# Designs tried in a protein design run: peptides against a protein of PDB entry 2AZE. Part 95

Target 1, 148 residues: chain A of PDB entry 2AZE
Amino acid sequence: AQECQNLEVERQRRLERIKQKQSQLQELILQQIAFKNLVQRNRHAEQQASRPPPPNSVIHLPFIIVNTSKKTVIDCSISNDKFEYLFNFDNTFEIHDDIEVLKRMGMACGLESGSCSAEDLKMARSLVPKALEPYVTEMAQGTVGGVF
Target 2, 101 residues: chain B of PDB entry 2AZE
Amino acid sequence: GRLEGLTQDLRQLQESEQQLDHLMNICTTQLRLLSEDTDSQRLAYVTCQDLRSIADPAEQMVMVIKAPPETQLQAVDSSENFQISLKSKQGPIDVFLCPEE

## One batch from the design tools (peptide; made by RFdiffusion4, then SolubleMPNN)

Design b1_p17_2_s1 (from b1_p17_2, 11 letters changed)
Fold by OpenDDE base, seed 4:
Structure b1_p17_2_s1 (fold): chain B 148 residues (1-148), chain C 101 residues (1-101), chain A 17 residues (1-17)
Amino acid sequence: as target 1 above (148 residues)
Amino acid sequence: as target 2 above (101 residues)
Amino acid sequence: EKVKLYKIDEYGKLIPL
C-alpha cells in the first residue's frame, strides 16, 4: 500500500511537469507562427509597394514596449554605459513583449485564444513543420490538455 | 495488480514527456532557423501604427526598449510607486519613442 | 505594492524571475 502511494505521488508530479511542458510547447508554437506570419505579411506588403519601408519607420524584433498616458510624466536615469535605466512615472503604465504584441496583431492566427477560423487554422498549419501540425490542430480544438 | 498498473502509467508518462521534448526541440530549431535567416530578420518588424493599435487608448505614448538577452526588467506599479528598472548584462540598452509621436 | 521581475530573452519575451 505504501509503495503504491509513493508511486501515485510520483505520478502526480510527472503529470504536473508534463502540463508545464505542454504550456511551454504551445507558447513556442505560437511564437513560431507569429514570427513567420509577420515576415509573410511584411514581404507581401513590400512586394506590393515595390520598396521596403523607411528604416526609421519600423521596429525590428526583438523589443519590449511600454505604453502610458501622454500626460504621464516620465523621469529617466541612464548609466554612462547605457547598461542601466531607471524610469519613474507619475501614473500607471503597461509593458508588453513583442510576442504579446504579435498575438494582439493577429499574427498567431487566433490560435492563442482558440478563436481560429478555417482560414486561420489553415494558415497556422502552413507555418509549422509537418510534425507539429497535429498539435496545432489540437490547440485549435482545445484538446491539448490530454497526455498523448 | 495496482502496483503493476501504476508502474505502467509511469512508463507511459515518461514516453509522453519524451515526445513533448522532441516537439519542443523542433520548435526551438525552427526559431533558430528564423534568427539565422537574413531575409526573415529583415522582414521581422512592426510599425508604430502596429504598436499603437494594441495599446490602451488611455495609454497612447509608446516607448520601445531594445535590450540584449538576459536583461533584467523590474516593474513596480502600485498606487504609490510607478517604476521600471532595466539592468543589462551583455550590452547597452536602447530606448526610444515611436517616431510618429 | 506589487513588484514584478523579468528577464528578456533573445526573442524579446519577458520571462518571470
Scores: peptide ipSAE 0.522, ipTM 0.912, DockQ to the pose 0.812
Fold by OpenDDE base, seed 1:
Structure b1_p17_2_s1 (fold): chain B 148 residues (1-148), chain C 101 residues (1-101), chain A 17 residues (1-17)
Amino acid sequence: as target 1 above (148 residues)
Amino acid sequence: as target 2 above (101 residues)
Amino acid sequence: EKVKLYKIDEYGKLIPL
């Protein structure tokens, strides 16, 4: 009885770990798709323009963004070596990492929110190795969660 | 019996986890390849227009933070305090504003 | 007061601490 109880505890622990890894894998897939899609977009855009954008007109990954009202007063303290920053706002702000930015830009093809059109899904599949395609399909269908 | 069933379940879960690990390794490998590809990194950029497109519909100030990996970011957003603290150990942090369009 | 702590990884992702 005790042995069975121990194994059941272990089973539950493994199930939870698998669930966490499934979530992590989904995020990694979205990240991969977003990055590759971004690169593809920009490559096409530069080809159409027949030149790269001005260096100071683009922001290369990685980055974090902070957005707040234009009316927000921001006080900034910077260490001499620029290793430390302190920002004080008089109103609320939002912070986004570049992955979230890319998702909102549609670079993940709507896969993150289940808003994949047929074309979006096709694009998403084309941006991952074949081994990951089934998982992308499951993500689009919202059927991820089962155990292999 | 029950014991044998649980033992079998654990073996199956182990195989499932190994499959997940394999897929994750494939994915992380792809990401690493992207990071190692000069052309990909050159093209891995957004514009200020992109950033504004995903920001609040209201007129927003967009601040960009480029910090080394492992930089700590502390955010306090409450009715009492609105604060962001950045602490880098690997190098300087660059902060700039996206120009208004 | 709610304080959120993150680290920034190599891909610009905020990792909760």
Scores: peptide ipSAE 0.526, ipTM 0.913, DockQ to the pose 0.826
Fold by OpenDDE base, seed 3:
Structure b1_p17_2_s1 (fold): chain B 148 residues (1-148), chain C 101 residues (1-101), chain A 17 residues (1-17)
Amino acid sequence: as target 1 above (148 residues)
Amino acid sequence: as target 2 above (101 residues)
Amino acid sequence: EKVKLYKIDEYGKLIPL
C-alpha cells in the first residue's frame, strides 16, 4: 500500500513536470514561427522594393521596448562604460520583449491565442519542421495538454 | 494489480516526457540555426511603424533597448516610484528612441 | 511597491528572476 502511494506521488510529480514542458515547448514553437515569419515578410518586402531599407529605419532583433506617454518626463543616468543605466519616470510605463512585439504584430499567426484562420494555420505549419506540425495543429485547436 | 498499473503509467509518462524533450531540442536547434544564418539575421528586424502598431502612436513614445544577453533589468512601477535599471556584464547597452520619432 | 527583476536572454526575451 505504501509503495503504491509513493508511486502515485511520483506520477503526479511527473504530470506536473510534463505540463511545464508543454508550456515551454509552445513558447519555443511560437518564437520559431514568429522569427521565421518576420524574416519571410522582410525578404518579400525587400524583393518588391528591389533594395534593403535604410539602415536607420529598422531595429534588428534582439531588443526590448519601453513605451510611455509622450508627456512623461524621463531622467536617465548612464555609467561611463554604458554598462549601467538608470531611468526615472514621472509616470507609468510598459516594457515588452521582442517576442511579445512579434506576437502582437501577428507574426505568430494568432497561434498564441488559438485564433488561427485556415490561412494562418497553413502559414504556421509551413514555418516549422515536419516533426512539429502535429503540435502546431493541436495548439491551433486548443487541444494541447494530453499525454502522448 | 495496482502496483503493476502504476509502474506502467510511470513508464508511459517517461516516454511522453522524452518525446517532449526531443521536440524542444528540435525547436532550440532551429532557433540556433536562425541565429547563425547571416541572411536571416540581416532580415530579422522591425520598423518603427511596426512598433507604433502595438503602442498608441499618438499618445506613446517608444524607447528601444539593445542589451547583451544576461543583462539584468529591474523595473519598479508604483504610485510612488517609476524606475528602470539596467546592468550588463557582457558589454555596453544601447538605448535610443524609434528613428521615426 | 512592486519590484520586477528580469534578465534578457540571447533572443531578447525577458526572463523573470
Scores: peptide ipSAE 0.518, ipTM 0.912, DockQ to the pose 0.827
Fold by OpenDDE base, seed 5:
Structure b1_p17_2_s1 (fold): chain B 148 residues (1-148), chain C 101 residues (1-101), chain A 17 residues (1-17)
Amino acid sequence: as target 1 above (148 residues)
Amino acid sequence: as target 2 above (101 residues)
Amino acid sequence: EKVKLYKIDEYGKLIPL
């Protein structure tokens, strides 16, 4: 009947919304793991070195990076208040946010790509609240999308 | 029947979505706590070596952009045009190269 | 011509617009 069809439409709408929220949650979890893992790495490194690195040798989050060939010519226009920038390149470039950088550094323990070893999974679980551990496990197994 | 089944499904989906919302709230809270922790923020950095490890250290120039939240970034990368525009509403933008460059 | 628009959030993430 028409009522069943209406409910089916609503069901599908809710399923799509849940799918979107699952993706958002997974990204948030990866961010949390990556940030905490980065902090942990740096804390250990500074302890081993017995001093922090020089201030101008590190880049604090948040940041964006742009990479291009060293041969690329770049023209830059900057507003007086530095609120606006315009870059013109003569060749292609790549843009990465700090989350992507951290993932490529392995700070998310390979959880983002299904390359999570037992050791990686242990680390990932240790960096989230207990309530999130089951979801981290599901992410590592690639079974989150198959729950419904 | 089908009607009863759909009604039950909708109730279950509501519970599932509520659980997701709860987990997301937990996660966002953790991120907020990290941002408010002075020691964590002091240690939340990467090195130029880190950046070089994910790019070609010999052939690539790496530009770093420090921009306030809600800054708009527009990128054009085509065969004819290669541009990046930044527009901030909350403060100045800082752009620099890694010191080792 | 391909144009991509983003906003940068408080955690340095590029959010598509």
Scores: peptide ipSAE 0.513, ipTM 0.911, DockQ to the pose 0.824

Design b1_p17_2_s2 (from b1_p17_2, 9 letters changed)
Fold by OpenDDE base, seed 1:
Structure b1_p17_2_s2 (fold): chain B 148 residues (1-148), chain C 101 residues (1-101), chain A 17 residues (1-17)
Amino acid sequence: as target 1 above (148 residues)
Amino acid sequence: as target 2 above (101 residues)
Amino acid sequence: SSSRLYRIDEYGKLIPL
């Protein structure tokens, strides 16, 4: 009776926790794939060019980007130690973290949207340890969520 | 009975969570290894072209923020206020624009 | 319209506060 009710509450709590961890794991996998794929892309590009890019031409992770209309007026206030910034815009803006940027660049192989081609899936699998490959496959199929 | 069934469910969920934790540990380990690999970090970059390629065509200005971990970012986006506030406690923040190409 | 508060983690991810 009451004992069963307590266990049912605990069961639900654990199910929710597992669900949250599944989401976190998926994000971690995407992050890993994106990072490794980015590194691979750049390594190949530098090999083809036979040189690294100019130092000031690239943005190393981590970063955040803000994009707004080229017509947007931006007022920026900076503390003397550059620990604090205040930006005022006269129009809307968008903020993206680097992971989102990498996803939009296709670095996660379309796995984030479940739109992996066979080649994309092959690439994704190749960029994770063997133990994670089944999960990558499940992500691509949209079958993540079951109890295992 | 019902009690036995629930008890079994909890044991199974515990096992499932342990497996999940193991996979997460593998992932975090891989990410840490990447962060500790000098060559990987050297190659972990994007170009301004990359950034512009994913930006909304109507929003051509791309600002890059490099801030220390745990930096606070507050964004207000309303009809009355359009504001971004950055507060770092671990070091200076670097902000720059990607040149228009 | 929205007001959002984040922290930036070690991987450049925006973490809601």
Scores: peptide ipSAE 0.554, ipTM 0.912, DockQ to the pose 0.773
Fold by OpenDDE base, seed 5:
Structure b1_p17_2_s2 (fold): chain B 148 residues (1-148), chain C 101 residues (1-101), chain A 17 residues (1-17)
Amino acid sequence: as target 1 above (148 residues)
Amino acid sequence: as target 2 above (101 residues)
Amino acid sequence: SSSRLYRIDEYGKLIPL
Protein backbone atom coordinates (compact mmCIF):
# COMPACT_ATOMS: atom_id res chain seq x y z
CA ALA B 1 0.00 0.00 0.00
CA GLN B 2 0.99 3.62 -0.49
CA GLU B 3 1.07 4.20 3.25
CA CYS B 4 3.50 1.31 3.72
CA GLN B 5 5.69 2.72 0.97
CA ASN B 6 5.76 6.10 2.68
CA LEU B 7 6.72 4.48 5.98
CA GLU B 8 9.47 2.48 4.28
CA VAL B 9 10.93 5.69 2.91
CA GLU B 10 10.82 7.27 6.35
CA ARG B 11 12.34 4.13 7.89
CA GLN B 12 15.25 4.24 5.48
CA ARG B 13 15.76 7.97 6.11
CA ARG B 14 15.93 7.38 9.86
CA LEU B 15 18.30 4.44 9.48
CA GLU B 16 20.67 6.57 7.42
CA ARG B 17 20.51 9.42 9.93
CA ILE B 18 21.23 7.00 12.78
CA LYS B 19 24.24 5.65 10.88
CA GLN B 20 25.57 9.19 10.47
CA LYS B 21 25.08 9.95 14.16
CA GLN B 22 26.82 6.71 15.12
CA SER B 23 29.86 7.82 13.13
CA GLN B 24 29.78 11.27 14.73
CA LEU B 25 29.46 9.79 18.22
CA GLN B 26 32.40 7.45 17.67
CA GLU B 27 34.56 10.36 16.56
CA LEU B 28 33.53 12.43 19.58
CA ILE B 29 34.40 9.54 21.90
CA LEU B 30 37.80 9.16 20.26
CA GLN B 31 38.47 12.89 20.62
CA GLN B 32 37.56 12.80 24.29
CA ILE B 33 39.72 9.77 25.01
CA ALA B 34 42.67 11.14 23.05
CA PHE B 35 42.57 14.57 24.72
CA LYS B 36 42.22 13.21 28.25
CA ASN B 37 44.91 10.61 27.66
CA LEU B 38 47.27 13.28 26.33
CA VAL B 39 46.69 15.44 29.39
CA GLN B 40 47.36 12.49 31.69
CA ARG B 41 50.53 11.55 29.83
CA ASN B 42 51.91 15.07 30.07
CA ARG B 43 50.93 15.44 33.72
CA HIS B 44 52.81 12.26 34.55
CA ALA B 45 55.82 13.27 32.47
CA GLU B 46 56.06 16.67 34.16
CA GLN B 47 55.80 15.04 37.58
CA GLN B 48 58.65 12.68 36.69
CA ALA B 49 60.79 15.55 35.43
CA SER B 50 59.77 17.75 38.38
CA ARG B 51 59.36 20.64 35.94
CA PRO B 52 57.37 21.63 32.87
CA PRO B 53 59.02 21.43 29.46
CA PRO B 54 60.58 24.53 27.92
CA PRO B 55 57.90 26.76 26.37
CA ASN B 56 59.37 26.58 22.88
CA SER B 57 59.54 22.79 22.93
CA VAL B 58 55.79 22.15 22.99
CA ILE B 59 52.83 22.86 20.74
CA HIS B 60 49.44 23.37 22.34
CA LEU B 61 46.23 22.17 20.77
CA PRO B 62 44.61 23.01 18.46
CA PHE B 63 46.95 22.77 15.49
CA ILE B 64 47.36 21.46 11.98
CA ILE B 65 50.60 20.05 10.62
CA VAL B 66 51.97 19.90 7.10
CA ASN B 67 54.87 17.62 6.33
CA THR B 68 56.92 17.38 3.16
CA SER B 69 60.41 16.41 2.12
CA LYS B 70 63.18 18.64 3.43
CA LYS B 71 64.17 19.02 -0.20
CA THR B 72 60.80 20.51 -1.13
CA VAL B 73 60.93 24.16 -2.10
CA ILE B 74 58.19 26.20 -0.47
CA ASP B 75 57.11 29.71 -1.43
CA CYS B 76 54.89 31.57 1.01
CA SER B 77 52.73 34.66 0.57
CA ILE B 78 51.20 36.25 3.67
CA SER B 79 48.68 39.08 3.94
CA ASN B 80 49.59 42.10 6.06
CA ASP B 81 47.11 41.13 8.77
CA LYS B 82 48.14 37.45 8.60
CA PHE B 83 44.56 36.42 7.84
CA GLU B 84 45.58 34.80 4.55
CA TYR B 85 48.42 32.48 3.61
CA LEU B 86 49.37 30.93 0.29
CA PHE B 87 51.96 28.17 0.08
CA ASN B 88 53.33 26.82 -3.18
CA PHE B 89 55.30 23.58 -3.14
CA ASP B 90 57.36 21.95 -5.86
CA ASN B 91 56.48 18.48 -4.56
CA THR B 92 53.78 16.56 -2.68
CA PHE B 93 52.83 17.18 0.96
CA GLU B 94 50.69 15.70 3.72
CA ILE B 95 48.22 17.47 6.00
CA HIS B 96 47.12 16.17 9.41
CA ASP B 97 44.81 17.64 12.02
CA ASP B 98 45.66 17.28 15.70
CA ILE B 99 43.08 14.51 16.18
CA GLU B 100 44.81 12.37 13.59
CA VAL B 101 48.16 13.15 15.19
CA LEU B 102 46.87 12.05 18.59
CA LYS B 103 45.45 8.85 17.12
CA ARG B 104 48.79 8.01 15.51
CA MET B 105 50.46 8.68 18.85
CA GLY B 106 48.23 6.00 20.37
CA MET B 107 46.30 8.46 22.51
CA ALA B 108 42.99 6.88 21.45
CA CYS B 109 44.28 3.51 22.71
CA GLY B 110 43.85 1.83 19.33
CA LEU B 111 40.09 2.10 19.66
CA GLU B 112 39.90 3.86 16.29
CA SER B 113 41.16 0.78 14.45
CA GLY B 114 39.81 -1.99 16.68
CA SER B 115 43.32 -2.73 17.95
CA CYS B 116 42.54 -2.42 21.65
CA SER B 117 44.28 -4.73 24.06
CA ALA B 118 42.64 -5.48 27.37
CA GLU B 119 44.79 -2.78 28.94
CA ASP B 120 43.95 -0.30 26.18
CA LEU B 121 40.25 -0.96 26.64
CA LYS B 122 40.56 -0.46 30.38
CA MET B 123 42.25 2.89 29.81
CA ALA B 124 39.65 3.95 27.25
CA ARG B 125 36.78 3.13 29.60
CA SER B 126 38.42 5.05 32.43
CA LEU B 127 38.53 8.21 30.33
CA VAL B 128 34.80 8.47 29.56
CA PRO B 129 31.69 8.99 31.69
CA LYS B 130 29.94 5.83 32.84
CA ALA B 131 27.11 6.30 30.36
CA LEU B 132 29.57 6.01 27.46
CA GLU B 133 31.39 2.88 28.66
CA PRO B 134 29.04 0.41 26.95
CA TYR B 135 29.52 2.19 23.64
CA VAL B 136 33.30 2.15 24.07
CA THR B 137 33.07 -1.60 24.60
CA GLU B 138 31.04 -1.99 21.42
CA MET B 139 33.58 0.07 19.49
CA ALA B 140 36.40 -2.16 20.70
CA GLN B 141 34.48 -5.27 19.67
CA GLY B 142 33.54 -3.84 16.30
CA THR B 143 29.87 -4.39 16.99
CA VAL B 144 28.81 -0.79 16.38
CA GLY B 145 26.92 -0.37 13.15
CA GLY B 146 23.55 -1.80 13.93
CA VAL B 147 20.66 -0.10 15.62
CA PHE B 148 20.39 -0.08 19.40
CA GLY C 1 0.36 -6.70 9.59
CA ARG C 2 3.05 -4.90 7.62
CA LEU C 3 1.72 -1.46 8.52
CA GLU C 4 1.77 -2.22 12.22
CA GLY C 5 5.27 -3.63 11.94
CA LEU C 6 6.59 -0.55 10.18
CA THR C 7 4.95 1.73 12.71
CA GLN C 8 6.60 -0.20 15.52
CA ASP C 9 9.97 -0.07 13.75
CA LEU C 10 9.75 3.70 13.43
CA ARG C 11 9.04 4.05 17.14
CA GLN C 12 12.05 1.89 17.97
CA LEU C 13 14.27 3.87 15.61
CA GLN C 14 13.12 7.09 17.25
CA GLU C 15 14.15 5.73 20.64
CA SER C 16 17.53 4.67 19.25
CA GLU C 17 18.16 8.10 17.77
CA GLN C 18 17.18 9.78 21.03
CA GLN C 19 19.69 7.60 22.85
CA LEU C 20 22.41 8.57 20.37
CA ASP C 21 21.56 12.26 20.81
CA HIS C 22 21.83 11.84 24.56
CA LEU C 23 25.24 10.17 24.34
CA MET C 24 26.48 12.82 21.92
CA ASN C 25 25.41 15.55 24.33
CA ILE C 26 27.39 13.83 27.08
CA CYS C 27 30.45 13.75 24.82
CA THR C 28 30.21 17.40 23.79
CA THR C 29 29.80 18.37 27.44
CA GLN C 30 32.99 16.52 28.34
CA LEU C 31 34.91 18.21 25.53
CA ARG C 32 33.60 21.60 26.67
CA LEU C 33 34.71 20.89 30.24
CA LEU C 34 38.20 20.09 28.99
CA SER C 35 38.35 23.35 27.06
CA GLU C 36 37.26 25.30 30.14
CA ASP C 37 39.70 23.65 32.56
CA THR C 38 42.86 25.73 32.91
CA ASP C 39 45.06 22.85 33.99
CA SER C 40 43.86 20.66 31.12
CA GLN C 41 44.54 23.46 28.65
CA ARG C 42 48.06 23.85 30.02
CA LEU C 43 48.72 20.14 29.58
CA ALA C 44 47.06 19.75 26.18
CA TYR C 45 50.23 19.83 24.09
CA VAL C 46 52.47 17.67 21.96
CA THR C 47 56.23 17.87 21.62
CA CYS C 48 58.31 18.15 18.49
CA GLN C 49 59.39 14.60 19.21
CA ASP C 50 55.74 13.55 19.07
CA LEU C 51 55.32 15.19 15.68
CA ARG C 52 58.50 13.62 14.36
CA SER C 53 57.24 10.23 15.49
CA ILE C 54 54.38 10.34 12.97
CA ALA C 55 56.56 11.61 10.11
CA ASP C 56 60.02 10.82 8.82
CA PRO C 57 62.26 12.34 11.51
CA ALA C 58 65.29 12.52 9.27
CA GLU C 59 63.85 13.53 5.92
CA GLN C 60 60.63 15.44 6.59
CA MET C 61 59.96 19.10 7.26
CA VAL C 62 57.13 19.62 9.72
CA MET C 63 55.18 22.87 9.48
CA VAL C 64 52.75 23.80 12.25
CA ILE C 65 49.63 25.87 11.62
CA LYS C 66 47.83 27.61 14.47
CA ALA C 67 44.58 28.95 13.05
CA PRO C 68 41.35 30.27 14.58
CA PRO C 69 38.18 28.19 14.33
CA GLU C 70 36.35 28.30 10.99
CA THR C 71 39.57 28.99 9.10
CA GLN C 72 39.31 27.72 5.54
CA LEU C 73 42.04 25.42 4.24
CA GLN C 74 42.34 24.57 0.57
CA ALA C 75 44.83 21.94 -0.54
CA VAL C 76 45.78 21.13 -4.11
CA ASP C 77 48.04 18.12 -4.55
CA SER C 78 48.54 17.01 -8.14
CA SER C 79 51.36 16.33 -10.55
CA GLU C 80 51.12 19.91 -11.80
CA ASN C 81 50.09 21.88 -8.72
CA PHE C 82 51.05 21.64 -5.05
CA GLN C 83 49.40 24.37 -3.01
CA ILE C 84 47.88 25.21 0.37
CA SER C 85 45.67 28.25 0.89
CA LEU C 86 44.56 29.49 4.32
CA LYS C 87 41.84 32.08 4.93
CA SER C 88 40.83 33.11 8.44
CA LYS C 89 37.75 35.09 9.41
CA GLN C 90 38.34 35.39 13.15
CA GLY C 91 41.98 36.37 13.56
CA PRO C 92 45.58 36.01 12.48
CA ILE C 93 47.15 32.68 11.55
CA ASP C 94 50.51 31.59 12.93
CA VAL C 95 52.76 29.26 10.96
CA PHE C 96 56.13 27.98 12.13
CA LEU C 97 58.54 25.06 11.95
CA CYS C 98 59.21 22.76 14.86
CA PRO C 99 62.19 24.21 16.80
CA GLU C 100 64.08 20.92 16.69
CA GLU C 101 64.46 21.28 12.95
CA SER A 1 45.97 13.94 -7.11
CA SER A 2 43.23 15.99 -5.47
CA SER A 3 41.80 19.40 -4.69
CA ARG A 4 40.36 19.51 -1.17
CA LEU A 5 38.56 22.19 0.82
CA TYR A 6 38.25 22.13 4.62
CA ARG A 7 37.29 24.27 7.55
CA ILE A 8 39.17 23.98 10.85
CA ASP A 9 36.83 23.53 13.80
CA GLU A 10 37.26 24.48 17.47
CA TYR A 11 39.32 21.37 18.22
CA GLY A 12 41.66 21.57 15.25
CA LYS A 13 39.79 19.03 13.16
CA LEU A 14 39.69 19.32 9.37
CA ILE A 15 36.08 19.23 8.25
CA PRO A 16 35.46 18.74 4.53
CA LEU A 17 33.34 21.37 2.78
Scores: peptide ipSAE 0.540, ipTM 0.910, DockQ to the pose 0.770
Fold by OpenDDE base, seed 3:
Structure b1_p17_2_s2 (fold): chain B 148 residues (1-148), chain C 101 residues (1-101), chain A 17 residues (1-17)
Amino acid sequence: as target 1 above (148 residues)
Amino acid sequence: as target 2 above (101 residues)
Amino acid sequence: SSSRLYRIDEYGKLIPL
């Protein structure tokens, strides 16, 4: 009885760890798809334009964005070596990492929200190694985690 | 019996976790390959138009922060305090506004 | 609506601390 109880505790621990890893894997897949899709988009755009965009017209990854009302007053204090910044706002703001930006741009093909069309799913599958394709399909169907 | 069933479950869960670990390793490898590919990094960019597409340009100001890895970001957003603190240990931080179109 | 602390990883992701 005690032996079975110990194994049941371990079983539950493993199930929870697997759930966490599933979440991490999904995020990694979305990150990979978004990055590759972005690169592909820009490659195509530059080929069509027959030249790259001006250097000061683009923002390379990685980056963080902060958005706030255009009426928000922002005060900024910067250290001499620019290692430290302090921003004070007079109103609320939002912070987004570049991954979230790419998702909102549709670079993850809507896979993150389950709004993946057949064409989107085809694109998503094409941007991952073969071993990950089944998992991408499961993500699109919302069936990830059902086995455990 | 119950013991045999639990033992089998644990073996199956271990196999499943190993499969997940393998898939995660594949993903991290792909991301590392992207970071090591000069052409990919050259093409890994967004435009101000892209940023405006996700933040209403008519209502929002968009500020861009480029900070070294492991930079600490503290955000306070309350009725009395609205602030962002950045602290880098690996190099200078660059901040600029995305121009309005 | 309070203090949030993050670190920025190598891919620009905000990691909660």
Scores: peptide ipSAE 0.547, ipTM 0.911, DockQ to the pose 0.778
Fold by OpenDDE base, seed 4:
Structure b1_p17_2_s2 (fold): chain B 148 residues (1-148), chain C 101 residues (1-101), chain A 17 residues (1-17)
Amino acid sequence: as target 1 above (148 residues)
Amino acid sequence: as target 2 above (101 residues)
Amino acid sequence: SSSRLYRIDEYGKLIPL
């Protein structure tokens, strides 16, 4: 019947929305783990050094990075109030947000790529609230995708 | 029947979505707590070595952009044009090279 | 070859527009 067909269309719409939210949740979990792990790393490092690093030797979150060849010529135009920047390059470049940087540093424990060892998983679980631990486990196992 | 089955499926999907929303709220709460914790923010940093570790340190220049939330970033990367445009709505933008460069 | 538009959120994440 037409009514059943309409409901099937709605079902598919809801499934897609759930899939999108699952992706967003996973990203939020990774973000949380990465941030907390970074803080933990730096706390330990400062304790071992018995002092914080020099102020100008570190970059605090948040940030974006742009990398390009050292041979790339860059022209920069800046507004007087520094609200607007325009960069022109003569060659290709890459842009990374700080979350991606943290992932590449291993701060997300390899959970983002499914390369999570037992030790990595233990660390990841320890960095999230209890309610999120089952989901972290599912992420590590690659079993996320079903509905609750 | 078929109609009743589909109706039940939709109700179950709604419950599943609500559970996801709840978990997402937990995550956003945790991130907010991190942003409000002074010690955590003090320790939320990377080094120049960290940044260079994700790029070719011998061949790459690394530029750092610190921009207010909601800043617009447009990137054009083609054979005809290589450009980055930044437009802030909330304050000035700071751009600098890694100090080790 | 691409043209991309983002907003930067409060956590430094690039959000596609």
Scores: peptide ipSAE 0.551, ipTM 0.911, DockQ to the pose 0.766

Design b1_p17_2_s3 (from b1_p17_2, 10 letters changed)
Fold by OpenDDE base, seed 5:
Structure b1_p17_2_s3 (fold): chain B 148 residues (1-148), chain C 101 residues (1-101), chain A 17 residues (1-17)
Amino acid sequence: as target 1 above (148 residues)
Amino acid sequence: as target 2 above (101 residues)
Amino acid sequence: PTVKLYKIDAYGKLIPL
């Protein structure tokens, strides 16, 4: 019947929306874990050193990085107000946002790739509110694909 | 029947989506709290060593870009063209190399 | 040529456009 067909269309739309929200939630969780873990690491490091690091030795979030060979020639043009930049390279480059950097640093405890040990999972769970712990567990197991 | 089954499925999916929305709200709240905590922001940093560790430190140059939200970034990376364009709408952009490099 | 367009959000994430 036409009514059933309409409901099937709606069902498919909702399933797709849920899938998108699951992906968004996973990313938000990883961001939270990575950020809190970074703060915790730095707090401990500063306590051990009994002083903060030199101001020019650290980069505060947020940031983007571009890496290329040291041999790469870069030409840069900047607007007077610094609102616009143009970089021309003579070779390939890579761009990474700070979230990706934190993940590669291990700040997300390997949860992003499902490569977390029991200790990593314990750390990850400790860095999120209680209500999010079950979802963190699902992420570690790779079973998030299911519907609640 | 089929209609009843589909209706039930839609109700279940609605409940699932509401649960996701709730969890996402919790996450966004936590991130907001972190952004508003001055001590957390003070400690929210990486070192130049950290940045070089995710690349080849011996062969790579690392450039740092600090740009306001909603800044547009366009990248062209092909065999013949290599370019990055930045356009900010909310303020100036800061670009620098890691001092320890 | 491969052209990629992003915006940067408040948390430094590259969002594809």
Scores: peptide ipSAE 0.396, ipTM 0.900, DockQ to the pose 0.810
Fold by OpenDDE base, seed 3:
Structure b1_p17_2_s3 (fold): chain B 148 residues (1-148), chain C 101 residues (1-101), chain A 17 residues (1-17)
Amino acid sequence: as target 1 above (148 residues)
Amino acid sequence: as target 2 above (101 residues)
Amino acid sequence: PTVKLYKIDAYGKLIPL
């Protein structure tokens, strides 16, 4: 009886861990696709333009963005060494990491929201190793979640 | 019996987790390869136009934060306080505005 | 009130703390 109870606890622990890892894997796949797609886009664009963009016109990863209304008043205090920043806003704001930005740009091919066209799915599959293609397909179909 | 069933479930879960770990290792390897490739890193950028394209339809101010790894970011967003605090231990933080078009 | 704490990793990812 006690042994069964211990195993049931372990079972639940493992199920939860697997669920977490599934989520992490999906995010890693999306990151990989987004990064590779971004690089591919920019490589193509630079080839077509026969030159790289001006250095001050681009933002290299990694970055975080904060967006707020144009009317929002922001007060900023910065330490002398620029190790510490404090921003005070008079209204709400949004924070996004670069991965979220890339997703919204469509760099993840709509895979993150299940909005993949056939062409999007083809692109997504082309940007991952063969071993990950089945998982990409499952993500596109919304069928990820099976443990057994 | 109950014990046999649980034991079997745990074996199956172990196999499933091992498969996930394998796939995750493949993913992290690919990401590391991207981070180690100088050309890929050179091309890993967005434009101000890109940032504007994902912003809300309303006129938005977009602030860009370039911070060293392990920088702490604390955000307070409530009716009483709207605040962002950044604390870095590995170097200076760079903040700039994306110009309006 | 909403208070969120993150760390920023080497890839620009916000990691909840």
Scores: peptide ipSAE 0.408, ipTM 0.901, DockQ to the pose 0.806
Fold by OpenDDE base, seed 2:
Structure b1_p17_2_s3 (fold): chain B 148 residues (1-148), chain C 101 residues (1-101), chain A 17 residues (1-17)
Amino acid sequence: as target 1 above (148 residues)
Amino acid sequence: as target 2 above (101 residues)
Amino acid sequence: PTVKLYKIDAYGKLIPL
């Protein structure tokens, strides 16, 4: 029947929306864990050193990084007000946002790949509100994606 | 019947979505709290050593971009064109190189 | 050619456009 067909279309639409939200939530969780873990790491490090690092030695979030071979020739054009930049490379480059950097640093406890040690999982759980802990567990197990 | 089943499925999916929305709200709240905490923001940094750990300047040049929110970044990476374009609407962009150790 | 367009959000995340 047409009514059932319409509802099936709606069902599929909702399923896709839920899938998108699941992805968004996972990313938000990873972001939260990474940020909190980074702050915790730095706090501990500064306490151990009894001083903050030199200002010119740190890069505060947010940031983006671009990496390329040190042999790559880069041409840069900058507007007078620095609102516009243009970089031309003679070879390939990579772009990473700060979240990706934090993930590679292990700040997300390996949760991004669903490969966490017991210790990493414990850390990850400790960095989120209680309501999010079950989801963190599911992420670690690779079981996220089910409809609840 | 089929109609009842579909109706029930939709109700269940609605509840699932509401649960997701709730969890997302919790998460975004936490992120906002971090954003509003001055001490956390003070400690929200990476070092050049951190960047070297993931992209060693001995092998790679690392460029850091500090741009305002909503800055547009266009990247072209092809065999004949390698380009990055940045366009900010909210303020100046700062770009610098991460020094080697 | 591969062209990718992003915006940078408040947390330094690249958001595809």
Scores: peptide ipSAE 0.409, ipTM 0.901, DockQ to the pose 0.822
Fold by OpenDDE base, seed 4:
Structure b1_p17_2_s3 (fold): chain B 148 residues (1-148), chain C 101 residues (1-101), chain A 17 residues (1-17)
Amino acid sequence: as target 1 above (148 residues)
Amino acid sequence: as target 2 above (101 residues)
Amino acid sequence: PTVKLYKIDAYGKLIPL
């Protein structure tokens, strides 16, 4: 009885750990797809334009963005060495990392939200190693949550 | 019995976790390779137009933060205070606004 | 009200602290 109880506790612990790893894996997959898709997009765009975009018109990864209403008043304080910044807003704001930006751009093919068309899924699969394709399929179907 | 069933479950969970670990290793390897590829990094960019496409350009302003790894970001968003604090330990931080069309 | 602390990693991800 005691041994069974111990194993039940261990079982639950392992299930939780697996669930955490599933979430981490999903995010890593999305990140990979988004990055590769972005690179492909830009490569093709530069080829078509026969030149890279103007240097001051692009933002290289990594970055963070902050968006707020155009009416929001922002006060900024910067240290002399630019190691510290302080922004004060008079209204709400949003912060997004570059991965989230890429997702919203569609670089993750809608896989992140389950809004993945057949074409999107095909693209997503093409951007990951073969070993990851089954998991990508599961993500698209929303069936990730169980144990392998 | 119950003991045998639990033992079998644990073995199955072990196998599942090993599969996950393997897949995660593949992913992290791919990401590392991308980060080490000069051409990929050169092409790893978005435009201000891209940023405007995801944030309503008519109503929103977009500020970009370029900060070294391990930079600390503190955000306070309440009815009384709206604040962002950045603290870098590895180098200077660059902040700029995306220009309007 | 929201007060959040993050770390920015090498991939531009916001890591909650």
Scores: peptide ipSAE 0.396, ipTM 0.900, DockQ to the pose 0.798

